# Peptides against a protein of PDB entry 3V4L, part 298

Target 1, 386 residues: chain A of PDB entry 3V4L
Amino acid sequence: GQPLAKDKVALLIGNMSYWEHPKLKAPLVDVYELTNLLRQLDFKVVSLLDLTEYEMCNAVDEFLLLLDKGVYGLLYYAGHGYENFGNSFMVPVDAPNPYRSENCLCVQNILKLMQEKETGLNVFLLDMCRKRNDYDDTIPILDALKVTANIVFGYATCQGAEAFEIQHSGLANGIFMKFLKDRLLEDKKITVLLDEVAEDMGKCHLTKGRQALEIRSSLSEKRALTDPVQGAPCSAEALVRNLQWAKAHELPESMCLKFQCGVHIQLGFAAEFSNVMIIYTSIVHKPPEIIMCDAYVTDFPLDLDIDPKHANKGTPEETGSYLVSKDLPKHCLYTRLSSLQKLKEHLIFTVCLSYQYSGLEDTVEEKQEVNVGKPLIAKLDMHRGL

## One batch from the design tools (peptide; made by RFdiffusion4, then SolubleMPNN)

Design b2_p28_1_s2 (from b2_p28_1, 15 letters changed)
Fold by OpenDDE base, seed 2:
Formats: structure tokens, sequence, C-alpha cells
Structure b2_p28_1_s2 (fold): chain B 386 residues (1-386), chain A 28 residues (1-28)
């Protein structure tokens, strides 16, 4: 019979906005495209952009809580990285220059913890360089990994080589994701699928002699990403996992705000990633005596580090939201919250209505406070240690 | 600057307009 997964869980991390390192562009599109494909494969996907060391550790811990016996676990990372002595290091956005192993997450440590969960399949997709970091001579003393026949690594490049993003006309994709996305939905053993991706990359003139996919696998069974989830979640652990994932992906409900002047505003929410949300406002009713009317969002929690200059834009694209703009209502003001992991409290903000009456020169302002609770990933309390 | 360094590590793709390869590693 076809193998069954007890459940399927993916953590996708894309780091781009480095503080002390060159900024990347590809992880934005690559994490988004991979999220949409893995959702079509019935994965529970947590997608996170621009994580600090502490936030990455917490994201991995929350991912490990979603893993259990017979669950398929997939970790994808796109960002800066290096490989020392066969250990792969993912670089957080707050990593110092130069970075060391103490500032980074070791993938083999994550693998050890995944093996303790008795997972049905462990897939690592690492879209990062595998060059040695000569500023870090630390040899990680890793405990011996358990011998499990369920591990697959897809490395975007060979040991000691670079992985690249292709930047064209302001957009970018990782070379690995460019080929992986075309095959990811195929009903094939994961190692066969990755081998076909390696062949497609090998035919590309851009990658020839620069980047080649490496597959490392102990997978003895015919397991695929297309393998169906085993039945309804009957175990208490499966129910807890489903509730935890659902909680981390719950958007605030759309609201209709009514002001004393008789203006009505629709307030709506959209998820770009598990830690990135778009707020949009639209005027749905205006009395005829009001000639000008604008609705702004302001007074966000300081933890979100929202620059007011980037809030209340006339298009999603002006906020830096290029991926979900087609799914958003038109003729709104848009605000992008890109760091929801940092939210310690409820998301409380002010909707400010500025308006002018016909025949009056002065603008009138009305304000209404809105509490939407903890949206998306903010429900996991990824900051419990800060 | 980090920005000047970032531009220096970009590999221009021959035969394609405004196309660059950028390595997914920081060099110090």
Amino acid sequence: as target 1 above (386 residues)
Amino acid sequence: SIEEFTESIKIKVEGEEDTYLVPMVSYT
C-alpha cells in the first residue's frame, strides 16, 4: 500500500534583512512559493521571515512540539549559511560580523531532536552556501546521531561550494527553488524527486560549474511528500498539534467600525507569512456632507518597530507586499506588520478618521482603539524567555 | 560599506540584461 504519514509539518525560514551582512531578496519569494506548494500537499506550514537567533531557536522548538511518532517533518531554510566539518549552520539576521557557531543554528542539532520524536520522515532543504567559515574554528561536539532510515537532505549546493540567488528586474529566486517548485507536487519518492531536480539544475547554463544539488539520504522506504495523512486526528497528541497549528494561523476577523460622524470603515486582515500580516482599511459609508475622509492606523505596540512612513499606503506594493496584493481588496490603505513574532501583548492600535465637512475649512478627527488579540504566530509566545 | 561590498560580490550574467547571481553567504 502507499505509505501514510501520521501528520505532515513544515517549518520554512527565510532570512534576508541582515543587520551586519549583505541583504538577500530570494527568500521572500521562495518561502512564499514553497508555502503554497506544501499547503497543496496537506502540510501544516509555519512560514517565518527575518528571524533573530532567539526567534529561530523558538521557531525550531515550536516546530519540534508539532513533531511526533510517524509525523513527516520538513525544514526549509533560505539565507546566509556555512558548513564547518560536515555541520550546517543557518545564520540569523542579528548575527555579528564575523558570525560564529555560537551565533548560528546547527542543522545537525535539529536533526538529533527530530530523531528523538520518532518521526516517519525528516526532510531538510537547505538553500544556503556550504563554504567553510574561516572565522569559526569551533568543532561542535555533537552526540552520535541515532541510526534512522528516514533522513533526506537536499542541499542547494555541493560541500565547500556556494549557493546563489538569481536577481532580475528587482525580483529574486534561489536557483534551488527555481527547479524544486516545478517538481515538488510530483507523486515520487522524495529522493527520486530531488534527483530529477538535480538533473534540471545540471542542464541550466547559469549553474554549470558553480552550483549543483547534493542529496544525502538514509531513506530506506518509498516515502513521498504526496503521501496522505492517516485518517482523522484520533490521538490526543494529534489534536493538540492541530490546535497549536490552527492557533498560530488564525487571522483576526474583519470588523466594521462606526464613527460618530456617520462614517463606516471596514478593517480587514490578510496573512502573507506566519509572522507577516497586512492590515487594510476602507471607507464603506460616508455621509454626503463629508467632502474629504481618510482612515489611518496608528499607535501600534513598540515591539513591532513599525515606521509610520511605511504605514497607510495606497497600494500593498508600497508596503513591500508584492505576493498577496492580488488577493487583497482594492482602494484601501494598507499597512504591513512584518515582525509579529516580536509581539508580547495583544495587538492594540488606533484607527484615526480625519474628515472635512462641506463649507468648513478645519479638519475633524475621531479615534477608535482596536484590540485584535494575538494574531498568527504571536499566539505561540515565541518570546517567553525575553 | 556593506552595500558597496554587496554590489562587489554580484556576478553579472552574460547575455541577460539586469541579471545577477548573488551568493547566499556573508564574506568578512
Scores: peptide ipSAE 0.425, ipTM 0.899, DockQ to the pose 0.764; fails the geometry check
Fold by OpenDDE base, seed 4:
Structure b2_p28_1_s2 (fold): chain B 386 residues (1-386), chain A 28 residues (1-28)
Amino acid sequence: as target 1 above (386 residues)
Amino acid sequence: SIEEFTESIKIKVEGEEDTYLVPMVSYT
């Protein structure tokens, strides 16, 4: 019969905004595009941008809590990386220069932990370089992997080689994702799908002699990303997993704020990623006596590190939100919260209405505090213990 | 600077305007 997944879970990490390293651009688009495709494949997707070492560890731990016997696990990483002695290291955004294995997440350690969960399939898609880091002479003593015959690695490049992003006109895509996205929805054994992606990359003039996909697999069964999820959750563990995922993806409800001047504001929320939310405000009612009015959001928790200069923009794109802008209401002010994983408390902020009456030169302000609880990934309390 | 270094590692794509390949690795 067709293989069934007990469930399908994906963790996607895109690191771009490195502190001590060159900034990347491709992970933004690539994580977003892959998220949308994996959702069409009935994956429970956690998508995270710009994680520190601690945040990456916690994201992996939360991902492992979603894994169980017969669950399909997919880990995608786009960012800086290296490979020493056949061990792949994902580099967090706070990694020092030079980075070492002690500052990075070892993919083979994650694989070991996934094997302990008795997963149905383990897929790693690693969009990073595989060059040796000569500043890291540590040989990780890895415990012996179990023989599970359910492992697939898709490396964006060959061992010892570079992976590239294509930067054009301010946007970027990873070369791997450029080809992977065109085939990801195909009902094929995952190793066959990746082999076709490798052929497509091999035909590209940009990659020829620079980057080639490597597939490493121990996959004894015909498993595909299209494999159906086994029906209604039959176990308590499956119910818990579904609830935990749903909790991590719950947006705040849209609010209608009424000010004393008679202005009504619509406050709305959109998810760009599991840790990135757009807040938008719009004037839905204005008395005719008010000639100008704007609704600003301010007084965010300090943990979110929100620069007021990047808040309250007239377009989503001015906030750095290039991907979800088509799905957002027009004629709003937009604010991007890019670090929801850092939120220790409830998201409390102020909506400030600035307005002018006809025949008064002075602006008037009214303020309302808004508590939206813990949005999206902030419900997982990934920063418990800092 | 890291910015100057980042610009130095960009590979200009021949025949395409404002198109660069950027390696997804930090060089120390």
Scores: peptide ipSAE 0.430, ipTM 0.900, DockQ to the pose 0.777; fails the geometry check
Fold by OpenDDE base, seed 5:
Structure b2_p28_1_s2 (fold): chain B 386 residues (1-386), chain A 28 residues (1-28)
Amino acid sequence: as target 1 above (386 residues)
Amino acid sequence: SIEEFTESIKIKVEGEEDTYLVPMVSYT
């Protein structure tokens, strides 16, 4: 019969906004596109941008809690990376320059922990360079990996080679994701699918002699990303996985705020990623005696590191949101919260209405505090280890 | 600067305007 997955879980990490390293652009689009494709494949997807070392460790630990016997696990990483002695290192955004293995996450350590879960399939998609880091001579003493089948590595490039993003007119895509996305929904054994992606990439003039996909597999069974999930969640573990995933994806409900002046504001929320939310405000009712009014959001928790200069924009694009802008209501003010993983408390903020009456020169302000609880990934309390 | 370094590692694509390959690694 067709193999069944007990469940399907994916963690996608895209690091772009490095502190001490060149900034990337491709992980934004690539994580978003891959998230949408894996959701169509019935994966429970957590998508995270711009993680520190500590935040990456916690995201991996939370991902490993979702893994169990016969579960399909997929880890995607796009960002800076290196490979020393056959060990792949993912570079966090807070990594020093030069970075070392002690500042980075070793993929083979994650694989070891995934093997302990007796997963039905382990897929690693690594969109990073595989060059040696000459500043790190540390040979990781990896414990002997269990002789387990059902591991697949898709490396965006060969050992000792570079992986590239294509930057054009302010947008970027990883070369690997450019070809992977066109085939990812195909009902094929995952190694056959990746071989076809490798052939498509091999025809690209941009990559010829610079980047080639490498597939490393111990997959002894015919497993595909299209394999159906086994039945209704009848196990306690499947219920826990569903609840944990649902928590990480719960948006605040849209609110209608009523001000004493008679102005009504719609406050809405949209998810771009599991750690990135857009807040938008719109005026839904204005008394005729009020000639002008604007609704600003302010007084965010300090842990979110929100610059007020980047808040309350007239377009989603001015916030750095290019992907979900088509699905947002028009004629709002938009604020992008890009670091929801840093939120320790409830998301409490102020809605400030600034307005002017007909025939008065002075602006009037009215304020309401809003508590929306813990949105999206902030419900997982990734900081509980400190 | 990191910005000057970033510009130095970009590979211009021949025959396409404003198109660059950027390696997904930091060089020191």
Scores: peptide ipSAE 0.431, ipTM 0.900, DockQ to the pose 0.779; fails the geometry check
Fold by OpenDDE base, seed 1:
Structure b2_p28_1_s2 (fold): chain B 386 residues (1-386), chain A 28 residues (1-28)
Amino acid sequence: as target 1 above (386 residues)
Amino acid sequence: SIEEFTESIKIKVEGEEDTYLVPMVSYT
């Protein structure tokens, strides 16, 4: 019969905003596009941007809690990286310069932990360089991997080589993701699909002689990303997994705020990523005696590091949100919360209505506090232990 | 600076305007 997945779970990490390293741009688009494709394949997708070492460790731990016997696990990473002695290291945004293995996540350690879960398939898609880091002399003593015959690595480049992003007119895409996205929905064995992606990359003039896809596989079965999820969750573990994932993707409900002056505001929420949310405000009712009014959001939790200069913009694009702007309502003020993983408490903030009456020169302000609980990824309490 | 270094590692694509390849590694 056709292979069945017990479930499908993906963790996608895109690191761009490095503190001590060159900033990247491609991971933003690549994580977003891959998230949308994997959702069409019935994957439970957690998508995270700009993680510290601690946040990356916690994201991997939460991902491993979603894995169980016969579950398909997919890890995608886009960012800075290196390879020493056949070990792949993902570089967090807070990594020092120079970075070492002690500041980075080893993919082979994650693979070991995935093998302990008796997963049905383990897929790693690594959109990073594979150059040696000469500042890291650490030889990680990795325990011998189990012979599970269910492992696939897609490396964006060959051993000792660079992977590139293409930057053009302010947009960027990874070379690997550019070709992977066109094939990802095909009902093929995952190693056959990646081989076709390798051929497509090999035909590209930008890639030829500079970057080449490498496939490393022990996959003995015909497994595809298109393999159907087994029907009704029969186990308590499957029910818990579904509930945990659902909690991590729950948006706050839209609210209608009423002010004493008779102005009504609609407050809405949209997810860009599992850790990135857009808040938008719109005036839905205004008394005729009020000539001008605006609804600003302010007083965010300090853990979110919200710069007021980037809040309350007239367009989503002015907040740095280019991906979901088409799906947002028009004629709002927009604020982008890009670090929801840092939220330890409930998201409490103030809605400030500034307005002017006809024939009065002075502006009047009314304020209302809003508590929306823990949105999206903030429900997983990734900071458990700090 | 990191900014000056970032500009130095960009590979201009020949025949394409304002197109660069950027390596996904930090050179320390």
Scores: peptide ipSAE 0.435, ipTM 0.904, DockQ to the pose 0.764; fails the geometry check

Design b2_p28_1_s3 (from b2_p28_1, 13 letters changed)
Fold by OpenDDE base, seed 2:
Structure b2_p28_1_s3 (fold): chain B 386 residues (1-386), chain A 28 residues (1-28)
Amino acid sequence: as target 1 above (386 residues)
Amino acid sequence: SIEEFEESIRIKIEGEEDTYLVPMASYQ
């Protein structure tokens, strides 16, 4: 019969905004595109940008809580990385210069923990360099892996080589994702799908002799990313997993604020990633005696590190939101919250209405506090232990 | 600087304007 997944769960991490290292651009688009494709494949997707070492560890721990017997687990990483002694290291955004194994996440350690969950399939897609880090002489003592016939690695490059992003006119894509996205929805064994991606990448003149896809697999069964999820969640563990994922992706409800002057504001929310949310405000009703009226959001929790200069923009693009701008209402003020994983408390902020009456020179202000609870990934308390 | 290093590791694509390959690692 066709193989069945008990469930399908993916963690996607894209690191770009490094503190002490060159900034990347491709992980933004690549994580977003891959998220949309994996959702079409009925994956429960957690998508995270710009994680610290601590936040990456917690994201992996929360991902491992979503894994269980017969579940398909997929980990995608795009960012800086290296490979020492056959161990792959993902570099967090707060990694020092030079970075070492003690500052990084070892993929083989994550694989060990996934094998303990008795998963149905383990897929790693690693869009990072595999060149040796000469500043790290540590030999990681890894525990012996179990012999499981359900592991697939897709490395964006071969051992000891570099992986690249293509930057063009301010946009960027990872070379691996450029070819993977065209094949990902095909009903093929995952190793066969990756072999076709390797052939497509091998035809690219830009990557010839610089980057080549490597596939490492123990997969003995004909398993595909298209494999259907087994029925309704019937186990207590499957119900808990579904609830945990749903909580991590719950947006605040849109609300209508009414001010004393008779102005009505629509406040809305959109998810760009599991840790990135857009807030938008619009004037939906204005008395005719009010000639000018603007609705600003302010007084965010300090943990979010929101610069007021980047808040309340006339376009989504001015906030750095290029991906979801088409799905947002027009003629709003937009604010991008890019670090929801740092939120320890409820998201409480102020909506400030600034307005002017006809025939008065002075502006009037009214304020309302808004509590939207813990949005998206902030419900997982990824900061537990700080 | 980090910016000077970023410029040094970028591979310009010949025949395409403003097109670069950027390695997904830091070698500083």
Scores: peptide ipSAE 0.418, ipTM 0.889, DockQ to the pose 0.779
Fold by OpenDDE base, seed 3:
Structure b2_p28_1_s3 (fold): chain B 386 residues (1-386), chain A 28 residues (1-28)
Amino acid sequence: as target 1 above (386 residues)
Amino acid sequence: SIEEFEESIRIKIEGEEDTYLVPMASYQ
């Protein structure tokens, strides 16, 4: 019979906004495009941008809680990275310059923990450089991996080589994702699919002699990303996993706010990533005596580090949201919350209505406080211990 | 500066306007 997955879970991490290192752009689009493709493949996807070391450790721990016997686990990483002595290190956004193994996450340690979960398939897609870091002389003593015959690595580049993003007209894509996305939905053994992606990348004039896909596999069975999920969750653990994932992807409900002046505002929410949400406000009713009326959001929790200069924009693109803008209502004010993992408490903020009456020069303000609870990934309390 | 370094690591693609390769590594 066709192989069945007990469930399918993916963690996608895209690190771009490094503190002490050059900023990347490709992880934004690549994590988003891969999230949409893996969702079409019935994966439970957690997508996270710009994680610190502590936040990356917690994201991996929460991902490992979603893994169980016969579950397909996929880890994708796009960001800075290196490879020392055959060990792959993912670099968090808060990593010092120079970074070392003590500041980074070792992929082979994550693989060891995934093998303890008795997973049906372990896929690692590593969109990072594989050059040696000469500032890190640490030889990690890793425990011997178990012989599980269910492991696939897709490295965006060869050992000791660089992986690249293509920047064009202010946008960027990773070279690996450019070719992977065209084949990811194909009903093929994952190693055959990656081999076809390697051939497509090898035909590209931009990558020739600079970057080539490396496949490392011990996969003894025919397993595909298209393999169907087992229909009914048969275990209490599967129900708990489904509930935990659903909680981490629950948006706040849209709200209708009514002001004393008779203005009605629609407040709406959209997920860009598991840790990135767009808030939008629209005027749904305005009395005719009010000539001008705007609804601003303000007074956000300090933990979110929101610059007011990037809040309340006339377009999603002016907030830095280029991906979900087509699915958003038009003629709103937009605010992007990019660090929902940092939220310790409920998301409480103020909606400020600024308006002008016909024949009065002075603007009037009315304010309402809004509590939307813990949105998206903030429900997992990734800051337990700070 | 980090910005001067970012410019130094960018590889301009010949024959395409405003197209660059950027390495997904920091080797500072």
Scores: peptide ipSAE 0.424, ipTM 0.892, DockQ to the pose 0.757
Fold by OpenDDE base, seed 1:
Structure b2_p28_1_s3 (fold): chain B 386 residues (1-386), chain A 28 residues (1-28)
Amino acid sequence: as target 1 above (386 residues)
Amino acid sequence: SIEEFEESIRIKIEGEEDTYLVPMASYQ
């Protein structure tokens, strides 16, 4: 019969906004596109941008809590990386320059932990360079991996080579994701699918002699990303997993705020990623005696590091949100919260209404505090341990 | 600067306007 997955879980990490390293652009689009494709494949997807070392460790720990016997686990990473002694290192955004193995996450350590969960399939998609880091002479002592015959690595590049993003006219895509996305929904054994992606990449004139896909697998069974999920949660752990994932993707409900002047504001929320939310405000009612009226959000928790200069924009694109703008209401003010993993408390902020009456020169302000609880990934308390 | 380094690692694609390959690694 067709293999069944007990469940399907994916962690997607895209690091682009490095502190001490060149910034990337492709991880934004590539994580978003892959998230949408994996959701169509009935994966429970956690999508995270711009993680520190500590946040990446916690994201992996939370991902491992979603894994169990017969669950399909997929880890995708797009960002800076290196390979020393056959060990792949993912570079966090806070990594020093030069980075070392002590500042990075070892993929083979994650694989060991996934094998302890008795997973049905382990897929690693690594969109990063595989050159040696000559600043890191550390030889990781890895424990012997179990022979589980269920491991697939798709490396964006060959051993000792670079992986690239293509930047064109301010947009960027990873070369690996450019070809992977076109085939990801195909009902094929995952190693066959990746082999076809390798052939497509091999036809690209841009990558020829610079980048080539490497497939490393021990996969003895015909398993595909299209394999159906087992219909009913068969364990208490599966129910807990489903509840944890659902909590990590729960948006605040839209609110209608009423001000004393008779102005009504709609406050809405949209998810771009598991750690990235757009807040939008719109004036839905204005008394005719009010000639000018603006509604802005302010007083965010300090943990979110919100620059007021990037808040309350007239378009989603001015916030750096290019992907979800088509699904947002028009004629709002938009604010992008890109670091929801940092939120330790409830998201409390102020909605400020500034308005002017006809025939009065003075601007009037009214304020309302809003508490929306813990949105999205902030519900997982990824900071439990500091 | 990081910006000067970013410019130095970018590979311009010949025959395509404003198209660059950027390596997904930081090498000093």
Scores: peptide ipSAE 0.439, ipTM 0.899, DockQ to the pose 0.748
Fold by OpenDDE base, seed 4:
Structure b2_p28_1_s3 (fold): chain B 386 residues (1-386), chain A 28 residues (1-28)
Amino acid sequence: as target 1 above (386 residues)
Amino acid sequence: SIEEFEESIRIKIEGEEDTYLVPMASYQ
């Protein structure tokens, strides 16, 4: 029969906003597009942007808690990276210059931990360079991998080569994701699917002689990303996994705030990523005596590092949110919270209504504090130990 | 600067306006 997955779990990491390194742009779109495709494949997807070393370690640990016997695990990474001695290193956004193995996550260590979970399939999709880092002389002593015959690596490039993003008109896509997305939904063995992606990338004039997909696999079974989840009664472990994933994806409920002046504001929330949320405010009722009114959000927790200059925008795009803008209500003020993994406490903020009465020159303000608890990934407390 | 380095590693695509390849690594 067709292989069944006990469950399907994906961790997608996109690092762009490096502190000491050149900034990338492609991981934003590529993580978003891949998230939407994997969700159509019934994956439980955690999607995270701009993680520190510590946050990446915690994201991997939380991902490993979602893994169990016969679960399909997929790790996607887009960002800076290197390969030393056949070990792939993912570079966190806080990595020093030069970065070294002690500042980075070793993919082969993650693979070892996934093998301990007795997973049904382990897929790594690595959209990063594989050039040697000559500043890292560390030879990792890796423990011997188990022979599980359920491992697939899709490397965006060949060993010792570079992977590229295509930047055009302020947008970017990774070359790997550009071709992967067109085939990802196909009901094919994952190694056959990746081989077709390699052929498509090999036909691209931009890629030819610069980048080529490498497939490294030990996959004895016909496993596909399309393989159905086993509809057996939820084991206690499957229930725990579903609850853990649901916690990481729970948005705050939309609120209707009522001000003393008789203005009513709708406060809404949208997820762009597991650690990125858009807050939007709209005026849903205004007394006729109020000629102008705006609803600002302010007084965010300092841990979120929210620049007020980027808050309360008239469009989602002005916040840097161009991916979810079509799904958002129009005629709001928008604020993007891009670092929910840093949130130590409940998300408490102020909604400030600024308004003017007809025939009065003075602007009046009313304020309400809002507590929305821990939204999305903030429920996992990924900052625990900082 | 990091910005000067970013400009130096960008590969301009000939025949396409404002199109660049950017390597997904830092080599400093």
Scores: peptide ipSAE 0.422, ipTM 0.892, DockQ to the pose 0.760

